Peptides against a protein of PDB entry 7Z53. Designs and how they scored, part 16

Target 1, 150 residues: chain A of PDB entry 7Z53
Amino acid sequence: PRIKNQADCIPFFRSCPACPGSNITIRNQINALTSFVDASMVYGSEEPLARNLRNMSNQLGLLAVNQRFQDNGRALLPFDNLHDDPCLLTNRSARIPCFLAGDTRSSEMPELTSMHTLLLREHNRLATELKSLNPRWDGERLYQEARKIV

## One batch from the design tools (peptide; aimed at target 1 A64 Q67 N81)

Design b2_p15_1_s4 (made by RFdiffusion4, then SolubleMPNN; from b2_p15_1, 10 letters changed)
Fold by OpenDDE base, seed 2:
Formats: sequence, structure tokens, C-alpha cells
Structure b2_p15_1_s4 (fold): chain B 150 residues (1-150), chain A 15 residues (1-15)
Amino acid sequence: as target 1 above (150 residues)
Amino acid sequence: EKPFYTYSTAETYVE
């Protein structure tokens, strides 16, 4: 990281520039995300992250949910497991870690957190409905089909 | 894993 003091602030970093070809007059950021509208903000752009976002303890095709908190019985985003968690620095007394989502900025703004939460709930709703309609589908099929709908 | 947050803006800059 370019910013060395990360003890008392949330570390936001500027991406490295991408210089494709000969046209380097405009600074473009390097992109590590999938480029299509595929709800990768919910599901992740890479397989390891995608797996971490899933509930792999059963064959229901669900996304992982928060294990500590619920919203009146409704699911919340799971917490991430970060070294030097910036969310813990925002409110040290609350001691609430950053949320885990496909978009690493899921905890940056309440709007993002809310949208990710809603889409997580929608996925799990869809997966549940798909399971009722297709009892023989396994968890992978349920997850993928729900993902396609979202 | 250490966190890495990028700017939310999609604006580009001419150098």
C-alpha cells in the first residue's frame, strides 16, 4: 500500500493505471472485475471469492449470511475476515467488521451495503423457490440458476 | 488479507 499509516484511518487506494496500446493520453484504471452486467458485485469476479460468498454447508445453493446478526429475522451480509479491518477503525467502540460481498466496497457506503444485502436476500429467496420447484436440483444448480435470475 | 478499497468514482484523468 502507498499509504503507510493505516492505524487510524480507512485506507482507500488509487488503482494503478492501465496503459493499453499507444493511446496513453488518458489515465484509465486497471480493472480486475468482470466487465459484464453479471451481478459480480454480489457473487464476486473470481472463483475463490465466489466460493467464500456461498453457504457450502448444504445443497441449497444459498449465499452465506451473517452469523451474528439478523434484521428482524432477515439475513445480513456476512462479515469479512480481514487483516487491519478498516471498518473497525471507523467506530472502534462498535467493533463491527467489514461485510463480505462480491464488491470489496460493500462497507464503504450504506447504500452499497443495503443493495448487497437486498440482492443477497433475493438470491436466497430465489434459490429457495427454485428448490421447491425442482427438488432434485443440487446446490450448484440452484446457486447458478438463482444467479442467472438475479 | 489486507483490505484494498478503490475510489468510487469512475472518472478518468488526462495526463
Scores: peptide ipSAE 0.005, ipTM 0.253, DockQ to the pose 0.031
OpenDDE base, seeds 1, 3, 4, 5: peptide ipSAE 0.000, 0.000, 0.000, 0.000; ipTM 0.209, 0.169, 0.201, 0.189

Design b2_p15_2 (made by RFdiffusion4)
Pose (drawn by RFdiffusion4):
Structure b2_p15_2 (pose): chain A 150 residues (1-150), chain P 15 residues (1-15); non-standard residues A16 CSO
Amino acid sequence: as target 1 above (150 residues)
Amino acid sequence: SVSEEVLAEKAKYHP
């Protein structure tokens, strides 16, 4: 009903196999995330990304926030610096990149981005309250406790 | 550039 040219096709990449190039093993696929319901979409599933998502400027246990833009004085997710950045293409003049989050699909829909941004703010809210209660806690403890709650 | 701007932002929260 839409593609009248049969020489055309819809693009598709096979998923990456767990055992590349093998003739012995039955091909299986890979999960890049923790299977647990653990808010890995907020905090990341790999150690370097997790660090990049944290605010390292102080001992407050915060996740990093966007430094150029706010939503009426509230935090937005930080930008990611991707090579193949699809978000810039949606509006050339706006020059707004994809967001950095615990998962790489946070910008797929604004509706989805809103949920990520909400959980970012909630973490920082909890970490702030926990600092008021327990001034002796360092940045790592505040981070872990808020993460546990979220 | 957009990349430079993102890196400048990252430098503020990840010194």

Design b2_p15_2_s1 (made by RFdiffusion4, then SolubleMPNN; from b2_p15_2, 4 letters changed)
Fold by OpenDDE base, seed 4:
Formats: structure tokens, sequence, C-alpha cells
Structure b2_p15_2_s1 (fold): chain B 150 residues (1-150), chain A 15 residues (1-15)
């Protein structure tokens, strides 16, 4: 459905909204596609980031979810903790910070955010299923196995 | 159930 209420919109920070003639958007799309193929956009390519994207409070192998909001009971991406949050600067009325994701461009491109969200949910679903099938697997095993499937 | 546990975990942060 078309979003009619601007207050319901998630703010995005676009690095070059005034650069329609630049190949930056094309490069971002290509890179996003590549990241999607290897799922690095969801899990992160760097270990510190990857850890921050995980729910480490249990042994369920889950990715971290938003601690403030849900989408009709479904998980959303966690928020990042940025000192100068560009998302907050972009839309001060919404007061929604940038999301934490494996690809920093997630908060710049709504399409990426949506995909991240879907894959987050899928990972957590898979991890849950894997836990039910393999109850003795620890969180690391569950996380890795789910990651391989996503 | 595992599902309930996961849901409970999520509910901690999203009441």
Amino acid sequence: as target 1 above (150 residues)
Amino acid sequence: SVKEEVEAEHAKYNP
C-alpha cells in the first residue's frame, strides 16, 4: 500500500540525493545485489559488526531485533548507535535512528532495509526451526547453519 | 516450545 502518512515513514539518509547523473546509485545497486547473494548485507562482512548484529543474550542463534518497535508483531532491524545519526538529522520529526545492518547502506536505500528485514526474519525463523530439530546445537551452530541457508 | 522461547525473547524488548 502507498504510504500516505509521512509520520509513518522511516527516515533514510541518502549519500547523494542530488547526484542523479552519477554512477553511484548504480554501483550501490550492484554492490547491494552482490551483498545479497552472499548475505553479507544481513550478517556483515566484519566480525565486530557481525557480532553486533547477533542476539548474544541466549543460545538460539538469532539475529538481533529492534528493541523498541515491531511491525505487527514481526521483527525489525535493530537500531544503530550513532553519535551523529544521519537518519535522525534527515527526519527530526520521526526521531527514528538508522538501522544497524551488515550493509551500512541499509539506511540509505529503502529497498535494502526491506530486504534486510525480510532476511532477518527468515534467519530467525530458520534458527528456530533448526533449534527444534537439533535441540543440542548451541547458538553458534544455529547461527552458522541458518546463515548458510539464507 | 522453541518457538515460544524465541517469541518470549523478542517480547522482552518489544512488549
Scores: peptide ipSAE 0.088, ipTM 0.729, DockQ to the pose 0.051
OpenDDE base, seeds 1, 2, 3, 5: peptide ipSAE 0.057, 0.024, 0.047, 0.064; ipTM 0.707, 0.600, 0.653, 0.713

Design b2_p15_2_s2 (made by RFdiffusion4, then SolubleMPNN; from b2_p15_2, 5 letters changed)
Fold by OpenDDE base, seed 5:
Structure b2_p15_2_s2 (fold): chain B 150 residues (1-150), chain A 15 residues (1-15)
Amino acid sequence: as target 1 above (150 residues)
Amino acid sequence: SVKEEVEEEHAKYNP
């Protein structure tokens, strides 16, 4: 899927700056954070969840991103599709559903959401770069190889 | 940027 709205933003707590910059700077910043993040929080520990976190519309090995909103032009976590979304119920005025992440607590803890978002962006960056370097790799391989690097 | 790179690749596979 493609991002439909690149101009609008939603309330998002960022614990770490993610401004445009050199890839090296971004990578270093993310690397500093990875010491505090379990990869399962990003990718999901269960296979059904892991699949739902992926962009399966192509062979690019990407994680799914929010289709409605961006964070100043950068990707956000996708929204979950819960029948009874607790995030909507907790704050009726905000009208922001829960994010879909590898850890269900992501939406409950903005700090985790922020970090997951950064790692999402890093994964997609890596997958894209790997596709450029290895054009014959399918989406599964790109996904797995990027996952190993994150 | 990451956005530009991803968008470029997506353009190939997500018409």
Scores: peptide ipSAE 0.029, ipTM 0.658, DockQ to the pose 0.065
OpenDDE base, seeds 1, 2, 3, 4: peptide ipSAE 0.019, 0.018, 0.018, 0.018; ipTM 0.563, 0.542, 0.530, 0.540

Design b2_p15_2_s3 (made by RFdiffusion4, then SolubleMPNN; from b2_p15_2, 5 letters changed)
Fold by OpenDDE base, seed 2:
Structure b2_p15_2_s3 (fold): chain B 150 residues (1-150), chain A 15 residues (1-15)
Amino acid sequence: as target 1 above (150 residues)
Amino acid sequence: SVKEEVEAEHALYNP
């Protein structure tokens, strides 16, 4: 459906469904499938990405959240830092970049974005609860223990 | 710019 009020929507970039497949697309599809089982879609499967998804500004074991936008006070995914951001190109007037998640396709489908967002919130909720139960745990311990539960 | 804002936010996550 056409968006009546673009200000109320976050634009998404959708890949061409009829475009020829590539090794990259195959990898992304496999990653998406495996990510559902081990939550790597949220935490990332590569260490550099995993670190970029974390909030390292404190010892709370939290995942990074969007600093610009919230959903009725609830967390959204942080933005990715892409040189040629396809989300920015999809809707140039909105000026909203792609989201950063463990799955590189987080902003390609609203369904993926929603799931990633929910699990982000759950992780941070769990980390907060674990901090309350175990106040001496550092950020690394909180992060890892929350990750195991998610 | 949008890119600069995103970079600044990332710096907050991982100082």
Scores: peptide ipSAE 0.531, ipTM 0.919, DockQ to the pose 0.795
OpenDDE base, seeds 1, 3, 4, 5: peptide ipSAE 0.018, 0.019, 0.026, 0.530; ipTM 0.463, 0.473, 0.443, 0.919

Design b2_p15_2_s4 (made by RFdiffusion4, then SolubleMPNN; from b2_p15_2, 6 letters changed)
Fold by OpenDDE base, seed 1:
Structure b2_p15_2_s4 (fold): chain B 150 residues (1-150), chain A 15 residues (1-15)
Amino acid sequence: as target 1 above (150 residues)
Amino acid sequence: SVADEVEAEHALYNP
């Protein structure tokens, strides 16, 4: 959701505010929203995380996808490798770990997880098309150009 | 960008 009252908020890039006076839930939603606006939830804001989110097995510039599950043939987010995985602890019957994402909170809100998944698919689609158009581009170039388009 | 469009749609359903 968008913030309606921005009087006590600090404006950031892309007109997304940070509201220090808001409760934790609202703040988390704002942070998640800004992450989507900047696609940082998909790519990660930190270099180590960004590298872990990439498929480094080839030179196609793709983001990593889940190796265990697919959604009717379509990509899902990869799983994280957390020692104390909160997703496993909250629902012990499901036995599904948290997803690895550009934001650790991506798996906490199903709507954000879904949107992240769609953007993941879009990135990989774009990278694939860019490879077809520019066959000499390496994985780094493909990744960066696709990221710019997203 | 695609992200901007997705965010805009998200805002319509999650104000």
Scores: peptide ipSAE 0.025, ipTM 0.541, DockQ to the pose 0.024
OpenDDE base, seeds 2, 3, 4, 5: peptide ipSAE 0.024, 0.024, 0.021, 0.023; ipTM 0.558, 0.552, 0.566, 0.505

Design b2_p15_3 (made by RFdiffusion4)
Pose (drawn by RFdiffusion4):
Structure b2_p15_3 (pose): chain A 150 residues (1-150), chain P 15 residues (1-15); non-standard residues A16 CSO
Amino acid sequence: as target 1 above (150 residues)
Amino acid sequence: SYQNAYMQSVEEHFS
C-alpha cells in the first residue's frame, strides 16, 4: 500500500550474537541491561555511564542535570554526545541533541523522555531531603539511598 | 562550572 518499488526494502540489523562466528553453539542474543526492576533506566547498567550520570561537583548525591536549559526552573536531562545522533535531524535549526539517561532510547518519544526526566528530578528531590535528615552522609551514601528508594 | 568532566565536554561541544 505504500512502497510500490519491490527493489526497495525496509532496513534491519540482526541482533548481535553472544558467540560471534560460531558453528558449535545455537545462536543466542544479548541483554545489555540488568534484568532486575531496579531503575537501570535512570542509573545505567554499566559502571562508566553510571558515573557520567552523577553530579561529581559536590557531595550531595545528585544526578547530573542539563546546564543550558531548564523547564520553568526545573531540571532537564543532560545532553549526550553521540556520534550518530538522530535527534539533531528532527529539527536542523533547533540543534537540540539526544538526552543522556540510564538507557539509550530515552529520546525515542517525548512522552518517554518526560518519564525519565521525572525520575531524575525525583532522585534529586530524595537526595536533598535525605541530606536535611542526615547531614553526616557523604555523596555516595545519599546517592545510594535515593537510588534504593527510586 | 561543570557537574562532571563528561558534562563539561558535552557543554563545550554543543555551546

Design b2_p15_3_s1 (made by RFdiffusion4, then SolubleMPNN; from b2_p15_3, 7 letters changed)
Fold by OpenDDE base, seed 2:
Structure b2_p15_3_s1 (fold): chain B 150 residues (1-150), chain A 15 residues (1-15)
Amino acid sequence: as target 1 above (150 residues)
Amino acid sequence: SYQNEYQKEVYEKYS
């Protein structure tokens, strides 16, 4: 969804190919929607990225969430730590880094950000319920089982 | 471009 109130918005990295109304933007949005079942955009396709997307501070099988911001109490994507962060360079006054997600476009396209955010919340919801149902499962088991359901 | 640099940074960090 597109947020109307700019005061409640965080800045995104924008490029010409991803500008609203462009053919490339439309294709990227469609690709993201059609890959909903795969969910690799959320979990990552590479092991180093996948591990970095997880909350490793506990055995709850959760994905990492933003430590600075929430959406009315709901989780947002965590920030990455890139050497040359284009999101920081795009708007130096805002000082908002790029999001960390399985899809590198998460900070470039608000539509993708929204989808990733929803799936992040869903995964963590599922992992929480699975923990309640299976209290003896460790974080790895919870993460994998939740990932299968998403 | 910023886009190219972003992809490069992500690739270098996580690949």
Scores: peptide ipSAE 0.242, ipTM 0.812, DockQ to the pose 0.050
OpenDDE base, seeds 1, 3, 4, 5: peptide ipSAE 0.217, 0.203, 0.230, 0.232; ipTM 0.799, 0.787, 0.803, 0.805; seed 1 fails the geometry check

Design b2_p15_3_s2 (made by RFdiffusion4, then SolubleMPNN; from b2_p15_3, 6 letters changed)
Fold by OpenDDE base, seed 2:
Structure b2_p15_3_s2 (fold): chain B 150 residues (1-150), chain A 15 residues (1-15)
Amino acid sequence: as target 1 above (150 residues)
Amino acid sequence: SYQNEYQKEVYEKFS
């Protein structure tokens, strides 16, 4: 499995059309872009959320990734652990929980999800590279430095 | 629902 039609689904340009069949508005695309500027959509604007978005199992400064699914070996956003998961409640047959991201709307807009996914991968790539360059940096330093670059 | 439709679409794009 690979991300399909990335050119049309990742809102890097405000004038870029939404994915075919998408009901997202132009305003949503603009909001996604503005959120991208401060990267809060990826890292979370609140500390509790930010912590939940991190991989705390090691000192690599990584963001958490999906533990069940990958995109052809590449990372996907982790699932949230909501008690009343709206994604599960809306369609029990799908059995797909909401993604966990800095923006709670990540599971509501595929374009946004794709962008979050890419930025997740980029952060983890950067953190990995920074670890290689600075082996003495701990996870917090790696996370913060990668966050600054993204 | 609206949210679920997009959620499915996300997974379809990654599959």
Scores: peptide ipSAE 0.024, ipTM 0.466, DockQ to the pose 0.042
OpenDDE base, seeds 1, 3, 4, 5: peptide ipSAE 0.014, 0.015, 0.020, 0.016; ipTM 0.404, 0.452, 0.501, 0.401

Design b2_p15_3_s3 (made by RFdiffusion4, then SolubleMPNN; from b2_p15_3, 7 letters changed)
Fold by OpenDDE base, seed 2:
Structure b2_p15_3_s3 (fold): chain B 150 residues (1-150), chain A 15 residues (1-15)
Amino acid sequence: as target 1 above (150 residues)
Amino acid sequence: SFQNEYQKEVYEKFS
């Protein structure tokens, strides 16, 4: 996706698997790249997850966005609803649950969080534009077509 | 953890 306004970007940190003490494995990075190629990191590879990632409140074909927080007016990843949320358990003071994305590791890797967020925004942008161009398309069509473009 | 701190930072900064 094209990032036109860098001021609206969330912080991006690079992992360094070669650095000593890094908790980020090379495999995780490879998996992230693989998921990026097929966009499964954004949309989910399983239907139940894919449905949970969508905004089903309308027929706009949008992905779900965070309902509590925004990035200067721009969308953030929605929170997951895990019963035993590891993000909450590992840092009780932060009290921020795990993000919901196609990749369950989205909250574990800042790179993924950032990238997923950007791609979320891009999808929703595309879906919105497609709706404008094709007003008769329903939410499913918009979602699928936007997904193909991403 | 670093991950949680980052999450917190993101939302505190941009929310």
Scores: peptide ipSAE 0.019, ipTM 0.515, DockQ to the pose 0.046
OpenDDE base, seeds 1, 3, 4, 5: peptide ipSAE 0.014, 0.017, 0.016, 0.016; ipTM 0.446, 0.466, 0.450, 0.380; seed 3 fails the geometry check

Design b2_p15_3_s4 (made by RFdiffusion4, then SolubleMPNN; from b2_p15_3, 7 letters changed)
Fold by OpenDDE base, seed 4:
Structure b2_p15_3_s4 (fold): chain B 150 residues (1-150), chain A 15 residues (1-15)
Amino acid sequence: as target 1 above (150 residues)
Amino acid sequence: MYQNEYQKEVDEKFS
């Protein structure tokens, strides 16, 4: 191998192949997400992160929102609680932490931040509407149903 | 005090 130090490598896993037929020369990957879009950028891919992205203070199935700032009353992404927050380290005068999202890159580009903010707002809108339509639904069901729609 | 108006509205509606 060209790189000897494993710490300098980024782990990358090749997708599992699909074997539909005998005369296929092009390798196709298995699509395990046929019914829903992969919205892991919004909801996270790990349970602990997913839990941190949720507003667990109530049973409304909402995602967590910023507690310090808003956009003309509209929700913004919550801040992360990183020990060594790169956003704080790069600009100590601004004292603005990185955003918490399912995608860790949410703070790297304004375009990503905007898209994540939009999807967060849409989820919360959907969850709120679903609660109005189904007052007896608990927070988990509201969250999951809103997630299915997003 | 609420810092997010949307969150306030949601809480008031469903609390």
Scores: peptide ipSAE 0.006, ipTM 0.389, DockQ to the pose 0.069
OpenDDE base, seeds 1, 2, 3, 5: peptide ipSAE 0.005, 0.000, 0.000, 0.000; ipTM 0.333, 0.306, 0.203, 0.260

Design b2_p15_4 (made by RFdiffusion4)
Pose (drawn by RFdiffusion4):
Structure b2_p15_4 (pose): chain A 150 residues (1-150), chain P 15 residues (1-15); non-standard residues A16 CSO
Amino acid sequence: as target 1 above (150 residues)
Amino acid sequence: VSEEVEAEKALYQTP
């Protein structure tokens, strides 16, 4: 109904195999995320990304927030610096990149981005309240406690 | 755009 040219096709990349190039093993695929319901979409599933998502400027246990833009004085997700950045393509003049989040698909829909941004703010809210209650807690404890709650 | 993203990152990654 839409593609009249049969020499055309719809693009598709096979998933990456767990055992590349093998003739012995039955091909299986890979999960890049923790299977647990643990908010890995907020905090990341690999240690370097997790650090990059944190605010390292103080001992407050906060996730990083966008430094150029706010939503009526509230935090937005930080930008990611991707090589193949699809978000810039949607509006050339706007020059707004994809967001950095615990998962790489946070910008797929603005509706989805809104849920990520909401959980970012909630973490920082909890970390702030927990600091008021327990001034002796360092940045790591505040981070872990808020993460546990989220 | 990349330079701007890295400049922003430096603010929250710098102790």

Design b2_p15_4_s1 (made by RFdiffusion4, then SolubleMPNN; from b2_p15_4, 6 letters changed)
Fold by OpenDDE base, seed 5:
Order: C-alpha cells, then structure tokens, then sequence
Structure b2_p15_4_s1 (fold): chain B 150 residues (1-150), chain A 15 residues (1-15)
C-alpha cells in the first residue's frame, strides 16, 4: 500500500472467505461489493442509525466524519461507540474502535470500508456544493438532496 | 439483480 503517512493508519482486519468451495470469482466479488454498497448502507436504513451517521452540530447536511484521523486531509468514517467494541478487543494496544457505518462489517472488510468512505466523501462534497448554490437550505434539505444524488 | 448480488456478497463474506 502506498500510504504516505503511516502514522495515521487505521488497522483493518480482513475477513476470511466464508466458503472455500464457492464459485465466486474475484470479478464477481468486486461486482458484489459494488452492488452491495447500497446507499442505504452508507446512510443507514433505520432512522436512528441514520441520525447517528449525520453531523448534527450544524445545518450543513453533512455526514459525520472521523474526528481522530484523516486520509491526507480527506474524511474517514467515524468511529462507533460500542461498550464491547470488538475492534478494540482484537488489538488492545492499538485502541482503534470499529467504524460506524450502515454495515457493521465495515471494519472487518477494508473493501467495504473504502467504498463507504468514498460515498461519505461524495455526500459531503455534494452537500457542500448544494449549500453554496442554495444558501437558504437547511441541513435537512441539504442532507436529503445530497442523498438523492448519491 | 441487486438482491442476487447482495446475496452473493453476504454468502462470501459471512463470518
């Protein structure tokens, strides 16, 4: 991996394939990941989760971003706040929590994490642009409109 | 199609 700033790296745990006998090709796996990334998984299919994934500190319609780490200035998924966080338990020295996403497996699947991250960035980009174009829109409208575009 | 692909993903990545 061409990571320039390794000091800010978040450890990921790659999940092992479930069935060794599956006819799932790498191509199919990639396609599955792409198709699996329903926007609903980014935004959360349930309203309580959806709210937790949003930045409610302002009226910008943004999704919440990681407050500890960035990827060369770009946003990363926020951490979850689990009492018994399995990511923390896996490597106690690293003390890196699991990511908060619509899919709990995001921290176990770097591919999924990456896609969620990209869509997070895209949403926030769109929301920012929409705010510029429509300064009178409140956070809810910005969020919804950006969500529709994504 | 989406459901089928989603199911495939779940099957492959079921822990």
Amino acid sequence: as target 1 above (150 residues)
Amino acid sequence: VKEEVLEEHKLYHTP
Scores: peptide ipSAE 0.011, ipTM 0.306, DockQ to the pose 0.023
OpenDDE base, seeds 1, 2, 3, 4: peptide ipSAE 0.011, 0.010, 0.008, 0.006; ipTM 0.426, 0.411, 0.423, 0.340; seed 1 fails the geometry check

Design b2_p15_4_s2 (made by RFdiffusion4, then SolubleMPNN; from b2_p15_4, 5 letters changed)
Fold by OpenDDE base, seed 1:
Structure b2_p15_4_s2 (fold): chain B 150 residues (1-150), chain A 15 residues (1-15)
Amino acid sequence: as target 1 above (150 residues)
Amino acid sequence: VKAEVEAEHAKYLTP
């Protein structure tokens, strides 16, 4: 996604831009773009969500992956557990729930879903390599270091 | 890494 109208915003790299303007639509679009650029859709911007996006079953610093499906052995995004899951309601025959992500649009836009999946895989790859190089690192350190590299 | 991946796959993203 690209935002064409950026005249009313002060750009910051990997952070939310400062937009003095009152146009909510523009700000929302920029925030969405920023979240994409800063990978907040992958890791989550809030601590509770960030924890829920992690694999806490081990000390490998991995992000959680789908437990039901894989793509030829490669990881897919985990499913969320929404009370009124809009993905289930939209296509009742498919019975596929929304993906869990740091961005609610992850299931709405296939392009974002794909990118999120790629970055998920990259994070887990990096964490795995870091574990190999640094066997004494715990899961928190592995997660943080991999996140910094992404 | 993210920037590189995004650049590589940018053509598949909706602008």
Scores: peptide ipSAE 0.023, ipTM 0.449, DockQ to the pose 0.024
OpenDDE base, seeds 2, 3, 4, 5: peptide ipSAE 0.020, 0.021, 0.015, 0.019; ipTM 0.396, 0.408, 0.341, 0.383; seed 3 fails the geometry check

Design b2_p15_4_s3 (made by RFdiffusion4, then SolubleMPNN; from b2_p15_4, 5 letters changed)
Fold by OpenDDE base, seed 2:
Structure b2_p15_4_s3 (fold): chain B 150 residues (1-150), chain A 15 residues (1-15)
Amino acid sequence: as target 1 above (150 residues)
Amino acid sequence: VKEEVEEEHKLYLTP
């Protein structure tokens, strides 16, 4: 049953059920994310999201960072631009929106937020080093190579 | 890097 009053709720959506093979006794869900091994939780599993997670203002191959806040000079995850931001509902006085990451759960679980933040910083560090080593690489090459190393 | 961090912090980022 769908809860009618969703004004104060953080929405969670289920994926479609899947019954691969002969095992139909346990209801499985379709995994909408790629493997964690490829760091899709950081980079996004789909192209539109992946592009939104990148800093496209230059050719440095960087991931986008928060434009409002830093952690003692270090980068934080960028904010998402949601029509109905559930993070704003958890603490109305703080008025901090959800973070944008490859995993939609990034703002739900602090451990994910921390991990994503660390990997964001690591990617940008790697991209910067790669630029120093390979000054002729464009932003796409830097981004992809850094992604592989992460 | 991600594997090392996950191992060190015992974090699982599986869906």
Scores: peptide ipSAE 0.024, ipTM 0.515, DockQ to the pose 0.024
OpenDDE base, seeds 1, 3, 4, 5: peptide ipSAE 0.020, 0.021, 0.000, 0.015; ipTM 0.482, 0.488, 0.202, 0.378; seed 5 fails the geometry check

Design b2_p15_4_s4 (made by RFdiffusion4, then SolubleMPNN; from b2_p15_4, 6 letters changed)
Fold by OpenDDE base, seed 3:
Structure b2_p15_4_s4 (fold): chain B 150 residues (1-150), chain A 15 residues (1-15)
Amino acid sequence: as target 1 above (150 residues)
Amino acid sequence: VKEEVEEEHKKYLTP
């Protein structure tokens, strides 16, 4: 059906080409949100947000993870720090704030939350592996190199 | 990695 109200549309691209690095290179057509295409959903599109999404407590090039909760030992997205947190206001008894991600809609769309979580874990896995392979790299280089691979 | 993950989760990224 033709959606007449374009103001309510989420911007997305169709027919984006991607060639995965496999033994057999197959060109795929990818449909994605614009925020995912540029990885802004994971890393943030603005420098202040990007810094808040990083773990600055060490020189490991990691993204920040949730400090209160884990999923069977696996990382979850960190919580945001909003004055009027809509997630807290929606369910006051749960007392669970919104997640912090590169896309502010991460907590509104469970599909995005899951994908953001997976990419967070992948970044941190890559950064950890890169640190093992390159012990002399600082946190900035580890972060940037892992980001390039994701 | 992003491209591979995007392909795998295509159904969640399309209307």
Scores: peptide ipSAE 0.021, ipTM 0.441, DockQ to the pose 0.025
OpenDDE base, seeds 1, 2, 4, 5: peptide ipSAE 0.018, 0.016, 0.018, 0.015; ipTM 0.419, 0.396, 0.369, 0.402; seed 1 fails the geometry check

Design b2_p15_5 (made by RFdiffusion4)
Pose (drawn by RFdiffusion4):
Structure b2_p15_5 (pose): chain A 150 residues (1-150), chain P 15 residues (1-15); non-standard residues A16 CSO
Amino acid sequence: as target 1 above (150 residues)
Amino acid sequence: SISQEYYDEQKANTW
């Protein structure tokens, strides 16, 4: 009903196999995230990304926030610096990149981005309250406690 | 690039 040219096709990449190039093993696929319901979409599933998501400027246990833009004085997710950045293409003049989140699909829909941004703010809210209660806690403890709650 | 500019500003203020 839409593609009249049968020489055309819809693009598709096979998923990456767990055992590349093998003739012995039955091909299986890979999960890049923790299977647990643990907010890995907020905090990341690999140690370097997790650090990049954290605010390292102080001992407050915060996740990093966008430094150029705010939503009426509230935090937005930080920008990611991707090589193949699809978000810039949606509006050339706006020059707004994809967001950095615990998962790489946070920008797929603005509706989805709103939920990520919400959980970012909630973490920082909890970490702030926990600092008021327990001034002796360092940045790592505040981070872990807020993460545990979220 | 604009993405690099935003990245650099992020690292300057959150690290």

Design b2_p15_5_s1 (made by RFdiffusion4, then SolubleMPNN; from b2_p15_5, 10 letters changed)
Fold by OpenDDE base, seed 4:
Structure b2_p15_5_s1 (fold): chain B 150 residues (1-150), chain A 15 residues (1-15)
Amino acid sequence: as target 1 above (150 residues)
Amino acid sequence: SYSDELAELQRALNE
């Protein structure tokens, strides 16, 4: 589930670019990877954020996907809309804004970004499957049912 | 389930 193709990598915002030695940053990343991650990181824990993470253009119960980029035809996280986007400030040449996710750290840690991306894809896959099985379900039902498959 | 997915992803990320 890791993004292995480095050519498809998107630049990330580093929360602590001037942090001390590599050991601390590595430890923090390892701890983040080994710690339990719940679905709230994907769906958001606050309702306004949760709504912004959804595709509201249809009744398919999908999460929003990036409108500018794809990964070999596969979905990526949508971009956030920040006035002072730290991702843009960090890497001005790339001009890639921060991702919008349930966890703001998604743009800071590639591993989390990858996981969020995969779960985004999985949700949308599930919602699509549920739609095929239950054609009369509306977007809310599809979204919630897919979200509940935990 | 998403719980299973998360577990699988965590395992894969740690490999």
Scores: peptide ipSAE 0.020, ipTM 0.530, DockQ to the pose 0.023
OpenDDE base, seeds 1, 2, 3, 5: peptide ipSAE 0.018, 0.020, 0.018, 0.015; ipTM 0.541, 0.515, 0.562, 0.490; seeds 1, 5 fail the geometry check

